# Peptides against a protein of PDB entry 6J07, part 21

Target 1, 107 residues: chain A of PDB entry 6J07
Amino acid sequence: GQRGWFCGSVSQDLRQFWVAEGGTISDPRAADFLFSCDASHPDTLRIYQSLDYIEDNATVFHAYYLSAVANAKIKNSVALGHFILPPACLQKEIRRKIGSFIWEQDQ

## One batch from the design tools (peptide; aimed at target 1 F33 Y48 F61 H82)

Design b2_p19_4_s3 (made by RFdiffusion4, then SolubleMPNN; from b2_p19_4, 12 letters changed)
Fold by OpenDDE base, seed 1:
Structure b2_p19_4_s3 (fold): chain B 107 residues (1-107), chain A 19 residues (1-19)
Amino acid sequence: as target 1 above (107 residues)
Amino acid sequence: SSEIEKVFEKQKKYSNVSL
């Protein structure tokens, strides 16, 4: 039973999947995992501006990870590390170094 | 930048993590 926080940009379907898989939904401070679909959403921006994030004690993941997990053939085969959602201002340079993000490739 | 380096470190940290 992991605790997750969800940005308003995340669909209800993905939230429901999280709960169906045994997760619970909590506020950002209590959550083990933070999910968002939009780095520029006000909810996500507040995370990036928080002391926990600034001090590298918080990480934001793109919620598309949950969709990838739902569609995966093998359980536990989708690496969470590929779904780190960085602030919008950093994304262009990151794309130049490692390529397009996973969630962008499947759009 | 240091911020980008932190992103890469987080990617590595969770490279073997699956929920």
Scores: peptide ipSAE 0.780, ipTM 0.961, DockQ to the pose 0.572
OpenDDE base, seeds 2, 3, 4, 5: peptide ipSAE 0.780, 0.780, 0.780, 0.779; ipTM 0.961, 0.961, 0.961, 0.961

Design b2_p19_4_s4 (made by RFdiffusion4, then SolubleMPNN; from b2_p19_4, 9 letters changed)
Fold by OpenDDE base, seed 1:
Structure b2_p19_4_s4 (fold): chain B 107 residues (1-107), chain A 19 residues (1-19)
Amino acid sequence: as target 1 above (107 residues)
Amino acid sequence: DEEIEKVFEKMKKYSNKSL
């Protein structure tokens, strides 16, 4: 089983999808995957400030990943690497190098 | 920037990972 943590910015629909696919919901320290829709949300900021994140033992993914998986025709075709959610202060420079994030393209 | 490099490393690390 896979354990996930969800920022308060993540909709109930995406949380329900995670559970429906066999996932469980846990606190950040026990979670295998951390999901957020807002790098500036207080919940997510606490993750970025944690020792686990600072020491590169934690990664935050944009919850739009789950939406992409739900809509994908081929299972296991959506790569997590495209959904890394960096701290807000780094996003402008990252966008300059790699372009707009996937979750921003459908806005 | 070290923080930026860490982000890119994570992107690479999870480039072939799917749930």
Scores: peptide ipSAE 0.783, ipTM 0.962, DockQ to the pose 0.605
OpenDDE base, seeds 2, 3, 4, 5: peptide ipSAE 0.783, 0.783, 0.783, 0.783; ipTM 0.962, 0.962, 0.962, 0.962

Design b2_p19_5 (made by RFdiffusion4)
Pose (drawn by RFdiffusion4):
Structure b2_p19_5 (pose): chain A 107 residues (1-107), chain P 19 residues (1-19)
Amino acid sequence: as target 1 above (107 residues)
Amino acid sequence: SRVVIPKSEWFSLLKEAAE
């Protein structure tokens, strides 16, 4: 049983894969998986500003998680944590903090 | 149930993905 919803900015290919394979597939408003290929000004904002996101009851995953699984053997491997999709307002700093050298660590 | 990863763990997980 895996319910999941997709923001408007998601490739239909990824939606089709979600429908085709997984646990029992359904795609309601709330659901169990929250997928998006964007975090700027799409339907995804409705997640980031929900009380569930604030209360740690919602994590948005990049929909390319489904692409990674489709190109894996079946469903194994492909850990979710790699596809955490944070708010865009954070992404610029997240990339820099990760990419910076040890003699920098600016903050 | 919904799959959730606490925001406190995100940086470490994203850093591991970048490596």

Design b2_p19_5_s1 (made by RFdiffusion4, then SolubleMPNN; from b2_p19_5, 8 letters changed)
Fold by OpenDDE base, seed 5:
Structure b2_p19_5_s1 (fold): chain B 107 residues (1-107), chain A 19 residues (1-19)
Amino acid sequence: as target 1 above (107 residues)
Amino acid sequence: GPVVIPRSLWMELLRRAAE
């Protein structure tokens, strides 16, 4: 199945798109995909603090990925890896080396 | 469990997005 967990920072529109595409919503432990729009949101922080995440057994993705997929002309043309949402403490160094994140460029 | 992209790949994947 296609099960997703959503931080409270994710809009209802993006959640509805997920369900419309055949996805279901679950708790983080049962989810295949973890989505968030805010690395500082308490829901997301609980993920970063979990044993699964600390041991590199989980990845959080920015929910803007779903918006990009919805607007894509070609299916599977949007790379999930471009939407990794790392903890806030790492974002500063990432911006220094690579530049602004995709979701920041669209703002 | 959740889908995982190894942290060792993060920087490379993000670099590609910036190009």
Scores: peptide ipSAE 0.303, ipTM 0.795, DockQ to the pose 0.723
OpenDDE base, seeds 1, 2, 3, 4: peptide ipSAE 0.302, 0.297, 0.297, 0.301; ipTM 0.793, 0.790, 0.791, 0.795

Design b2_p19_5_s2 (made by RFdiffusion4, then SolubleMPNN; from b2_p19_5, 5 letters changed)
Fold by OpenDDE base, seed 3:
Structure b2_p19_5_s2 (fold): chain B 107 residues (1-107), chain A 19 residues (1-19)
Amino acid sequence: as target 1 above (107 residues)
Amino acid sequence: SRVVIPRSLWMELLKRAAE
């Protein structure tokens, strides 16, 4: 199934969309997808500090992915990989080399 | 199951995208 964990930084609208699309909401240990809108939020920081993440068995995705999916005109046209949410300590370097994240471009 | 993109992979992809 599609079990998702959501950081407190994620809006209720995006959570409702997830459920409307057939997803369920779970704790991070049981979740298939980890969503956040803020790498500095305490909820997300706990993920980055977790054993699963340290051992590279977890990835955090920016919840804006769900907004992009909701607004997509073509099914499966939104690439999840574009929405990886790295720890804040890595984001500065990424912006320097590649540019703003996709979720920042629409702000 | 958990959807994971390993850091070693996405970090490398980011480096390539910057080239």
Scores: peptide ipSAE 0.483, ipTM 0.845, DockQ to the pose 0.497
OpenDDE base, seeds 1, 2, 4, 5: peptide ipSAE 0.473, 0.474, 0.476, 0.474; ipTM 0.839, 0.839, 0.840, 0.840

Design b2_p19_5_s3 (made by RFdiffusion4, then SolubleMPNN; from b2_p19_5, 7 letters changed)
Fold by OpenDDE base, seed 3:
Structure b2_p19_5_s3 (fold): chain B 107 residues (1-107), chain A 19 residues (1-19)
Amino acid sequence: as target 1 above (107 residues)
Amino acid sequence: SRVVIPRSLWLELLARAAA
C-alpha cells in the first residue's frame, strides 16, 4: 500500500504531492510510510517513543524524499534509504561518519 | 505493509547518499 503518516513539520505542498501521486494519509499505526521534517517535533518524538519504533518495527523518513522524487528526471532514481531520519540523539554520531544528511545539503 | 529499514543498515544507506 501507499498510506503515509505526516508529522506536522511537513509542508502542505509535500502532503499534496503524496496524494497527487496516489498516496493516502493515515494515522501512524495504519501507515506504510512515516514522514517527518523534524526529528525534534512532538509528532515525531511520539513515533520514536512508540513500541513499534523501539522494537524496530518502524522507520521515519525525511519528507524531503518526496521533494526529491518530485524533482527527479528518472523514475525510481531516488533512494528512500538516503532519507532515513534518525532520532536527534543519533544524528551527531551519524554525521561524524557520513558528513551531512541530504536534506541538510539541499535545504 | 509498514516499510521498515533495519537499523543495522542505516549507516550504509545514509553513507551512499553522500556519494
Scores: peptide ipSAE 0.756, ipTM 0.956, DockQ to the pose 0.743
OpenDDE base, seeds 1, 2, 4, 5: peptide ipSAE 0.474, 0.474, 0.755, 0.474; ipTM 0.817, 0.819, 0.956, 0.828

Design b2_p19_5_s4 (made by RFdiffusion4, then SolubleMPNN; from b2_p19_5, 8 letters changed)
Fold by OpenDDE base, seed 4:
Structure b2_p19_5_s4 (fold): chain B 107 residues (1-107), chain A 19 residues (1-19)
Amino acid sequence: as target 1 above (107 residues)
Amino acid sequence: GKVVIPRSLWMELLRRAAE
């Protein structure tokens, strides 16, 4: 499906792109995709605290994925897995082992 | 339904990438 929930940290431009590509915007419960640009935003924190997320039935993706898709000539060339947005408590360790997140490299 | 990448999977991928 193409139902997306967006944290308040996500720009209107990215939301508009989602809709332009055929997506709809929904609440987190009904959403197929959960997008955020800030793991520390209260909206995203509520997701991390939700039962669905705790039970590993939800994944939060960084909305920069949509920007990458918008700029790619081949949409499927953008790997969604590179845009997993983990809770802040894990990010430091990830950066230490793997390096900066892809959305941080262009900033 | 929700698009999910299980935590165990992406954490494992990160672990492997760090080796």
Scores: peptide ipSAE 0.475, ipTM 0.832, DockQ to the pose 0.446
OpenDDE base, seeds 1, 2, 3, 5: peptide ipSAE 0.473, 0.473, 0.473, 0.470; ipTM 0.830, 0.831, 0.831, 0.830

Design b2_p19_6 (made by RFdiffusion4)
Pose (drawn by RFdiffusion4):
Structure b2_p19_6 (pose): chain A 107 residues (1-107), chain P 19 residues (1-19)
Amino acid sequence: as target 1 above (107 residues)
Amino acid sequence: LEEEIERVFKQFEKYLSKH
């Protein structure tokens, strides 16, 4: 049983794969998986500003997780943690902090 | 800002074992 919803800014191809394969597939408002290909001004904001996100009851994953699984053998591997999709207001700093050298570490 | 960035890394580590 894997319920999942997709923001408006998600390729139909990814939705189709979700429908085709996985646990028992359903796509309600709340669901168990929260997928998006955007974090700027799409329906996804409704997750980031929910009490569930604040209380650590919601994590938004990039919908390309489904693309990675589709290009994997079946469902194995492809750990979720690689597809954490944080709020866009954070992304600029997340990339810099990760990409910076050890002699920099600006903060 | 730093607390929110750390939250992302904690979530990263939490979900590495999940598929």

Design b2_p19_6_s1 (made by RFdiffusion4, then SolubleMPNN; from b2_p19_6, 12 letters changed)
Fold by OpenDDE base, seed 4:
Structure b2_p19_6_s1 (fold): chain B 107 residues (1-107), chain A 19 residues (1-19)
Amino acid sequence: as target 1 above (107 residues)
Amino acid sequence: MEEKINKVFEKMKKYENVT
């Protein structure tokens, strides 16, 4: 499916892009994809604290994925897996293993 | 902590080919 939930940290432009590409916007429980730009945002924290996430049935992606897709020279060249947004408490260790997150590289 | 990190990596792998 193409149902997405968006944290309040995500810009309206990215939400509009999602819809323009055929996606719909839903609540977190109904969503197929969860997007956020801030792991510490209250909206995202509620996701991390949810049973769905704790039971590994939910995944949060950084909404920068949508920006990357929008700007990609080659369609389908942007892998969603590169945009997993883990809880803030895990990010340092993850960076040690894989380097800086993609959304941090353009900053 | 390690388990949680591994779950993240598994998710990365799961969605590696999803565009």
Scores: peptide ipSAE 0.643, ipTM 0.919, DockQ to the pose 0.605
OpenDDE base, seeds 1, 2, 3, 5: peptide ipSAE 0.643, 0.639, 0.642, 0.642; ipTM 0.918, 0.920, 0.920, 0.917

Design b2_p19_6_s2 (made by RFdiffusion4, then SolubleMPNN; from b2_p19_6, 13 letters changed)
Fold by OpenDDE base, seed 1:
Structure b2_p19_6_s2 (fold): chain B 107 residues (1-107), chain A 19 residues (1-19)
Amino acid sequence: as target 1 above (107 residues)
Amino acid sequence: IQEQIDKIFEKIEKYKNVT
């Protein structure tokens, strides 16, 4: 499916890109993909606190993924796995292992 | 916390080659 949920931290441009590429926007419970630009945003925090997330049935991705896809010169060159957005309290430990997140590198 | 971190790493691996 191509249903996506968007945190309020995600720009309208990225939302529009998602729709332009054939995606639809839904509530987080029905969404196939959850996008956020801020792990500390109230919308995203509610996701992390949800049973679906706690039970490992949900994953939050940084919406910068969509920007990367939009700007990619090589088709299929953007790996979604590099854009998983963990809760803020876990990011330091994760960064220690995998390095700085991609969305941080370009800022 | 460690369990949560492990889950994140599993997800990273799961989606690593997904575009």
Scores: peptide ipSAE 0.605, ipTM 0.907, DockQ to the pose 0.581
OpenDDE base, seeds 2, 3, 4, 5: peptide ipSAE 0.600, 0.600, 0.605, 0.603; ipTM 0.912, 0.911, 0.919, 0.907

Design b2_p19_6_s3 (made by RFdiffusion4, then SolubleMPNN; from b2_p19_6, 9 letters changed)
Fold by OpenDDE base, seed 4:
Structure b2_p19_6_s3 (fold): chain B 107 residues (1-107), chain A 19 residues (1-19)
Amino acid sequence: as target 1 above (107 residues)
Amino acid sequence: MEEEIEKVFEKMERYSSVS
């Protein structure tokens, strides 16, 4: 199954899309996928500070992934890895290596 | 911080083929 947790920064539309695609919504500990639109949101910060995340057992994805999937021209053409949402303190250096994040390009 | 960044890139690679 696809269990997802959503930061409060994620719109209801994206949450509804997740469910419509067969996903379920759960708390962070039970979730397979963690979605956020704001690395600085308190909900997301708590994830970054969690034991699961520190031990590399959790990954936060930008919820724009769901929007990209919804609008994709080719089925399964959107790579989840492109939507890793790292802590804010790491983003500038990451951008130096990979460029702007995909969700920033489409804003 | 470098180690943390490396972990991010590892995650990106891990999920690069996942949709």
Scores: peptide ipSAE 0.695, ipTM 0.921, DockQ to the pose 0.606
OpenDDE base, seeds 1, 2, 3, 5: peptide ipSAE 0.694, 0.692, 0.693, 0.694; ipTM 0.920, 0.920, 0.920, 0.921

Design b2_p19_6_s4 (made by RFdiffusion4, then SolubleMPNN; from b2_p19_6, 9 letters changed)
Fold by OpenDDE base, seed 4:
Structure b2_p19_6_s4 (fold): chain B 107 residues (1-107), chain A 19 residues (1-19)
Amino acid sequence: as target 1 above (107 residues)
Amino acid sequence: MEEEIEKVFEKRKKYENKT
């Protein structure tokens, strides 16, 4: 299935794109994919604090993935793995290893 | 924290070819 949860930080346009591409929107417990644009948003923080996430049964992705897919000539050219959105406290160390996150490169 | 970071990289790898 393609069930997604969306943080309040994600625009309605991206949510609509998700649905247009065949996805459904659900609560975070039922979702296969969790989308956020802000690791510090209260909605996203609640995900990071959830048992599902702590036990590695949930993954948060930056919703910019959906924008990238929408803008890509070939959808498969966008790697979802590059859009893993880690907790804010981990991001500096991760950036030291991979550089700026893909959603930060056009800032 | 290192363990948590490793988990992130494992997730990145897991979804590398996912769309």
Scores: peptide ipSAE 0.688, ipTM 0.927, DockQ to the pose 0.605
OpenDDE base, seeds 1, 2, 3, 5: peptide ipSAE 0.687, 0.685, 0.687, 0.686; ipTM 0.927, 0.926, 0.927, 0.927

Design b2_p19_7 (made by RFdiffusion4)
Pose (drawn by RFdiffusion4):
Order: C-alpha cells, then sequence, then structure tokens
Structure b2_p19_7 (pose): chain A 107 residues (1-107), chain P 19 residues (1-19)
C-alpha cells in the first residue's frame, strides 16, 4: 500500500510509472509519498507550510525518484534519501555547503 | 506517511540536488 500525490509540476511520465508499478497505488490529497519536480511556487508549497512539515510528518521527494527506479532493475536500491527535495529557499545554500572545499566551509 | 526528520535530513546528502 503506497499512496502518493504529485504537484502540478510533475511529468506525466512519472505519474504514469507510479500508477503502473509499486505497492497498491493510489494518489490522494494526503497520501504516504509526497512527490514534486519543483519547490519554488507550485502546489508543493502547500506541503512545506503545513503543520505536518513543521512537525516532521512530511518530507517532499523529487519525483525523479520514480525515474531512477524505472531505470533500476525493478524496485531495489535507489534509496529515498537521495531525492529529498528541500524548499527552494534553502537549495542555493545547500549546494554551496556541500560543494565547498574543506579549506572554505563558509558559514 | 514516509518521511525524514530535519535532523536526519542534515545527515543525508540529497545527491539529486547536485545534478
Amino acid sequence: as target 1 above (107 residues)
Amino acid sequence: RVHFTKEEQEKIVPTHLLE
């Protein structure tokens, strides 16, 4: 049983794969998986500003997780943690902090 | 629902974001 919803800014291909394969597939408003290909001004904001996100009851994953699984053998591997999709206001700093050298570590 | 805490997210590198 895997319920999942997609923001408006998600390729139909990824939705189709979700429908085709996985646990028992359903796509309600709340659901169990929160997928998006965007974090700027799409329906996804409704997750980031929910009390569930604040209370650690919601994590938004990039919908390309489904693309990675589709290009994997079946469903194995492809850990979720690699597709955590944080709010866009954080992404600029997240990339810099990760990409910076050890002699920099600016903060 | 499937999710990670903010503390756990800080320990996880979202490699897709770097692509």

Design b2_p19_7_s1 (made by RFdiffusion4, then SolubleMPNN; from b2_p19_7, 6 letters changed)
Fold by OpenDDE base, seed 2:
Structure b2_p19_7_s1 (fold): chain B 107 residues (1-107), chain A 19 residues (1-19)
Amino acid sequence: as target 1 above (107 residues)
Amino acid sequence: MVTFTREEQQKIVPTILLK
């Protein structure tokens, strides 16, 4: 399905795009996709602290993915896997191994 | 809009972290 949860850090424009593309907005437990723009936002931290996340049953994605999809000239050219937003404590290690995140490169 | 199932999401994270 296309049920999505959005951290308070995500703009209304991106939420509207999600709905326009056929998605629905739900609570984190029912959501198929979790979107955030800030790993340190209280809403996102609550996700990271949840049992579902700790047990590796949930993934948070950076909402910039939706912006990339909206602006993509080639259909299906945006890979969701590149937009995984891990907890802050893991980000430094990931950058060391694979480089800066896509949303950081565009800044 | 291309999306993954929840199960597919679970597979991607470990791959990235282990690189």
Scores: peptide ipSAE 0.029, ipTM 0.552, DockQ to the pose 0.115
OpenDDE base, seeds 1, 3, 4, 5: peptide ipSAE 0.027, 0.027, 0.026, 0.025; ipTM 0.550, 0.549, 0.558, 0.545

Design b2_p19_7_s2 (made by RFdiffusion4, then SolubleMPNN; from b2_p19_7, 5 letters changed)
Fold by OpenDDE base, seed 2:
Structure b2_p19_7_s2 (fold): chain B 107 residues (1-107), chain A 19 residues (1-19)
Amino acid sequence: as target 1 above (107 residues)
Amino acid sequence: MVTFTKEEQAKIVPTILLK
């Protein structure tokens, strides 16, 4: 399925794109995909603090993924795995090892 | 400087999340 939850940090345009592509918008518990543009937003923090996330049953993705898909020549050429949005406390270490996140790069 | 492909990044990030 294509049930998605969206943090308040995600623009209405990206939400509309999700729906236009056949997705539906759900609460976090029912959602298959969780999208956010800000790991420090209260909505996203509540996800990180949830049992589902703590028990590794949930993943938050940066909503820039949807923008990348919208602008790609071939939509399935954009890999969702590149857009995992970890908690802020982990981001510095991740950047140190693998470089800046895609949504932080000038492309 | 060590450069990682996007594919490698997709694999490494989940691993870091588990630590």
Scores: peptide ipSAE 0.026, ipTM 0.534, DockQ to the pose 0.095
OpenDDE base, seeds 1, 3, 4, 5: peptide ipSAE 0.022, 0.021, 0.025, 0.024; ipTM 0.567, 0.549, 0.542, 0.539

Design b2_p19_7_s3 (made by RFdiffusion4, then SolubleMPNN; from b2_p19_7, 5 letters changed)
Fold by OpenDDE base, seed 2:
Structure b2_p19_7_s3 (fold): chain B 107 residues (1-107), chain A 19 residues (1-19)
Amino acid sequence: as target 1 above (107 residues)
Amino acid sequence: MVTFTREEQQKIVPTILLE
C-alpha cells in the first residue's frame, strides 16, 4: 500500500505531493512508509525508540525522496534505498562507508 | 512513484550497515 507517516519536520508541500500521487497519511504504526527531514526531531526520535524500529520492522526515509521523485523526468530513476534516514548515532559510520547522503550533497 | 514493500525496507538498512 501507500500509507505514509510524516514527521513534523516535513513540509506541507511534500505531504500534498504524497497525497496527489495516491498516498494516504496515517499514524506510524499503520504506515508503510515513514518520512522525516530531521533525525533529531522529537517525532522521529519517537520512531527510533519504538519496538517496531528496534526490532528492525520499520525504516525511516528522508522526505527529500519525494522532492526528488517530483522533479525527476524519469520517476523510477530515484531509488528509495538511497534515502534511508538512520539515527544520528549511525550516520557518521554510514558516511564513512558510503559517503555523504544524497540530501546533503544537494545542499 | 516506485516504492518498496515493508519487507524490502527491512532488508536495505542491514545491508548498508554491514558492508
Scores: peptide ipSAE 0.026, ipTM 0.542, DockQ to the pose 0.110
OpenDDE base, seeds 1, 3, 4, 5: peptide ipSAE 0.024, 0.024, 0.019, 0.025; ipTM 0.545, 0.542, 0.523, 0.539

Design b2_p19_7_s4 (made by RFdiffusion4, then SolubleMPNN; from b2_p19_7, 5 letters changed)
Fold by OpenDDE base, seed 1:
Structure b2_p19_7_s4 (fold): chain B 107 residues (1-107), chain A 19 residues (1-19)
Amino acid sequence: as target 1 above (107 residues)
Amino acid sequence: MVTFTREEQEKIVPTILLQ
């Protein structure tokens, strides 16, 4: 699948990049991939509160991944796994264990 | 929304975006 949902926190440029690479944009229920730049944004919070997410059947990725891919010199060098965007309530503990998130390092 | 597991998503997105 190539369907992506985007939180309102994601820039239009990143959305356009997704489409340019062959993706389509859909509502979260129809989407295969969920992108956000803000775990506290109301759009993203609604995802975290959904039954599908609570049952660990969905994953939200930080849209900075798309920027990293667009700017990467070597294709396949950007690991999507590093861009999992967890709920805000978990982020402090995660930072303590594995360090700052990759999208924060480049800010 | 529940189309792919996290692991499946991690495989598919790079394939689409990096080709």
Scores: peptide ipSAE 0.022, ipTM 0.546, DockQ to the pose 0.116
OpenDDE base, seeds 2, 3, 4, 5: peptide ipSAE 0.022, 0.022, 0.021, 0.021; ipTM 0.542, 0.548, 0.543, 0.542

Design b2_p19_8 (made by RFdiffusion4)
Pose (drawn by RFdiffusion4):
Structure b2_p19_8 (pose): chain A 107 residues (1-107), chain P 19 residues (1-19)
Amino acid sequence: as target 1 above (107 residues)
Amino acid sequence: TLDEYLERQWELAEKLEES
């Protein structure tokens, strides 16, 4: 049983794969998986500003997780944590902090 | 901090994957 919803800015290909394969597939408003290919001004904001996100009851994953699984053997591997999709207002700093050298670590 | 935020998100994602 894997319920999941997709923001408007998600390739139909990824939605089709979700429908085709996985646990029992359903796609309601709340669901169990929260997928998006965007975090700027799409329906995804409705997750980031929900009390569930604030209370650690919602994590948005990039929908390309489904693309990675589709190009894996079946469903194995492809850990979710690699597809955490944080709010866009954070992404600029997240990339810099990760990409910076050890002699920099600016903060 | 960002490190605490990312660590918490990895823990939540690991728990969801294990479910």

Design b2_p19_8_s1 (made by RFdiffusion4, then SolubleMPNN; from b2_p19_8, 9 letters changed)
Fold by OpenDDE base, seed 1:
Structure b2_p19_8_s1 (fold): chain B 107 residues (1-107), chain A 19 residues (1-19)
Amino acid sequence: as target 1 above (107 residues)
Amino acid sequence: SLDEYLARLLARAAALEAS
């Protein structure tokens, strides 16, 4: 079982896909996967400000991961690590290091 | 450092996929 939390910025379609694939939806403290489409959304900001995140026990991923998985021709070909969604304050520096985020490339 | 931060995040992602 995969427990996921979703920021309000994530579409219902992606949430439904998660459930259809066997996932469950829970509060962020109980979730293993934290999904968001907006690092500046209040829900996501609350995650970044949480003790779990500050103590490096939580990771936020861009929900576009689920879209990529849904569209993938090869099972497990989409790497979750490519969809790490860091706080907005770090994104510019990260882009300079590793390039534009994958979800931005398809926008 | 940023490199260490990213490394930790990537490791966490890998662990989640393996679970």
Scores: peptide ipSAE 0.626, ipTM 0.930, DockQ to the pose 0.552
OpenDDE base, seeds 2, 3, 4, 5: peptide ipSAE 0.624, 0.626, 0.626, 0.625; ipTM 0.929, 0.930, 0.929, 0.929

Design b2_p19_8_s2 (made by RFdiffusion4, then SolubleMPNN; from b2_p19_8, 11 letters changed)
Fold by OpenDDE base, seed 2:
Structure b2_p19_8_s2 (fold): chain B 107 residues (1-107), chain A 19 residues (1-19)
Amino acid sequence: as target 1 above (107 residues)
Amino acid sequence: SLDELLEKLLQRAAELEAK
């Protein structure tokens, strides 16, 4: 199943798309997919501070993934791994190593 | 290390995509 949690920074349109595609919305503890548009949003910060996240049992993804999927012409052409949203403290180092995040390139 | 972290994160993403 597709259980997702959404930061308050994510639009209702993207949430509705998730549900339309067969996903359900749950609390962070029950969710497999955690979506956010802002690593500095209080909702997302609480995720990063959670025991599940600290113990590597949770991953936050940028909700732009859903937009990319919605607009994709080829099924499965969008890789979820490209949309990992790390804490702000790690983003600079990651950008240095692998380049700008995909959502930053398109905005 | 950062490399190890990225590998773990990417693996998690792959696992989720398989669901």
Scores: peptide ipSAE 0.407, ipTM 0.871, DockQ to the pose 0.582
OpenDDE base, seeds 1, 3, 4, 5: peptide ipSAE 0.402, 0.405, 0.402, 0.406; ipTM 0.869, 0.870, 0.869, 0.871

Design b2_p19_8_s3 (made by RFdiffusion4, then SolubleMPNN; from b2_p19_8, 11 letters changed)
Fold by OpenDDE base, seed 5:
Structure b2_p19_8_s3 (fold): chain B 107 residues (1-107), chain A 19 residues (1-19)
Amino acid sequence: as target 1 above (107 residues)
Amino acid sequence: SLDELLAKLLERAAALEAA
């Protein structure tokens, strides 16, 4: 099964969608997928400060990914890589090189 | 570098998606 952790910034609707699609909810250590809507939220900051993240064994994704999947017209058309949520201190530099994040374009 | 970090993150995302 797919194990996910959710920051407090993520809506209950998106959490429910995850479970409805066969996912389970776990603590950050056990989770394969880490979802957040706010890189500055205390829950997410704790992830960025964790040993797993510092050692490149964890990745945080913007939970808008789940909304995009739910509303996708073409199956498997939503790429998870487009929803990587880096720490706030890196976002400005990333935007200059890659462009605006997908969740910023749609909101 | 930032480019190397992004490449690693994208690779990890692809691996998770394929699993």
Scores: peptide ipSAE 0.394, ipTM 0.863, DockQ to the pose 0.590
OpenDDE base, seeds 1, 2, 3, 4: peptide ipSAE 0.389, 0.390, 0.390, 0.387; ipTM 0.860, 0.860, 0.860, 0.859

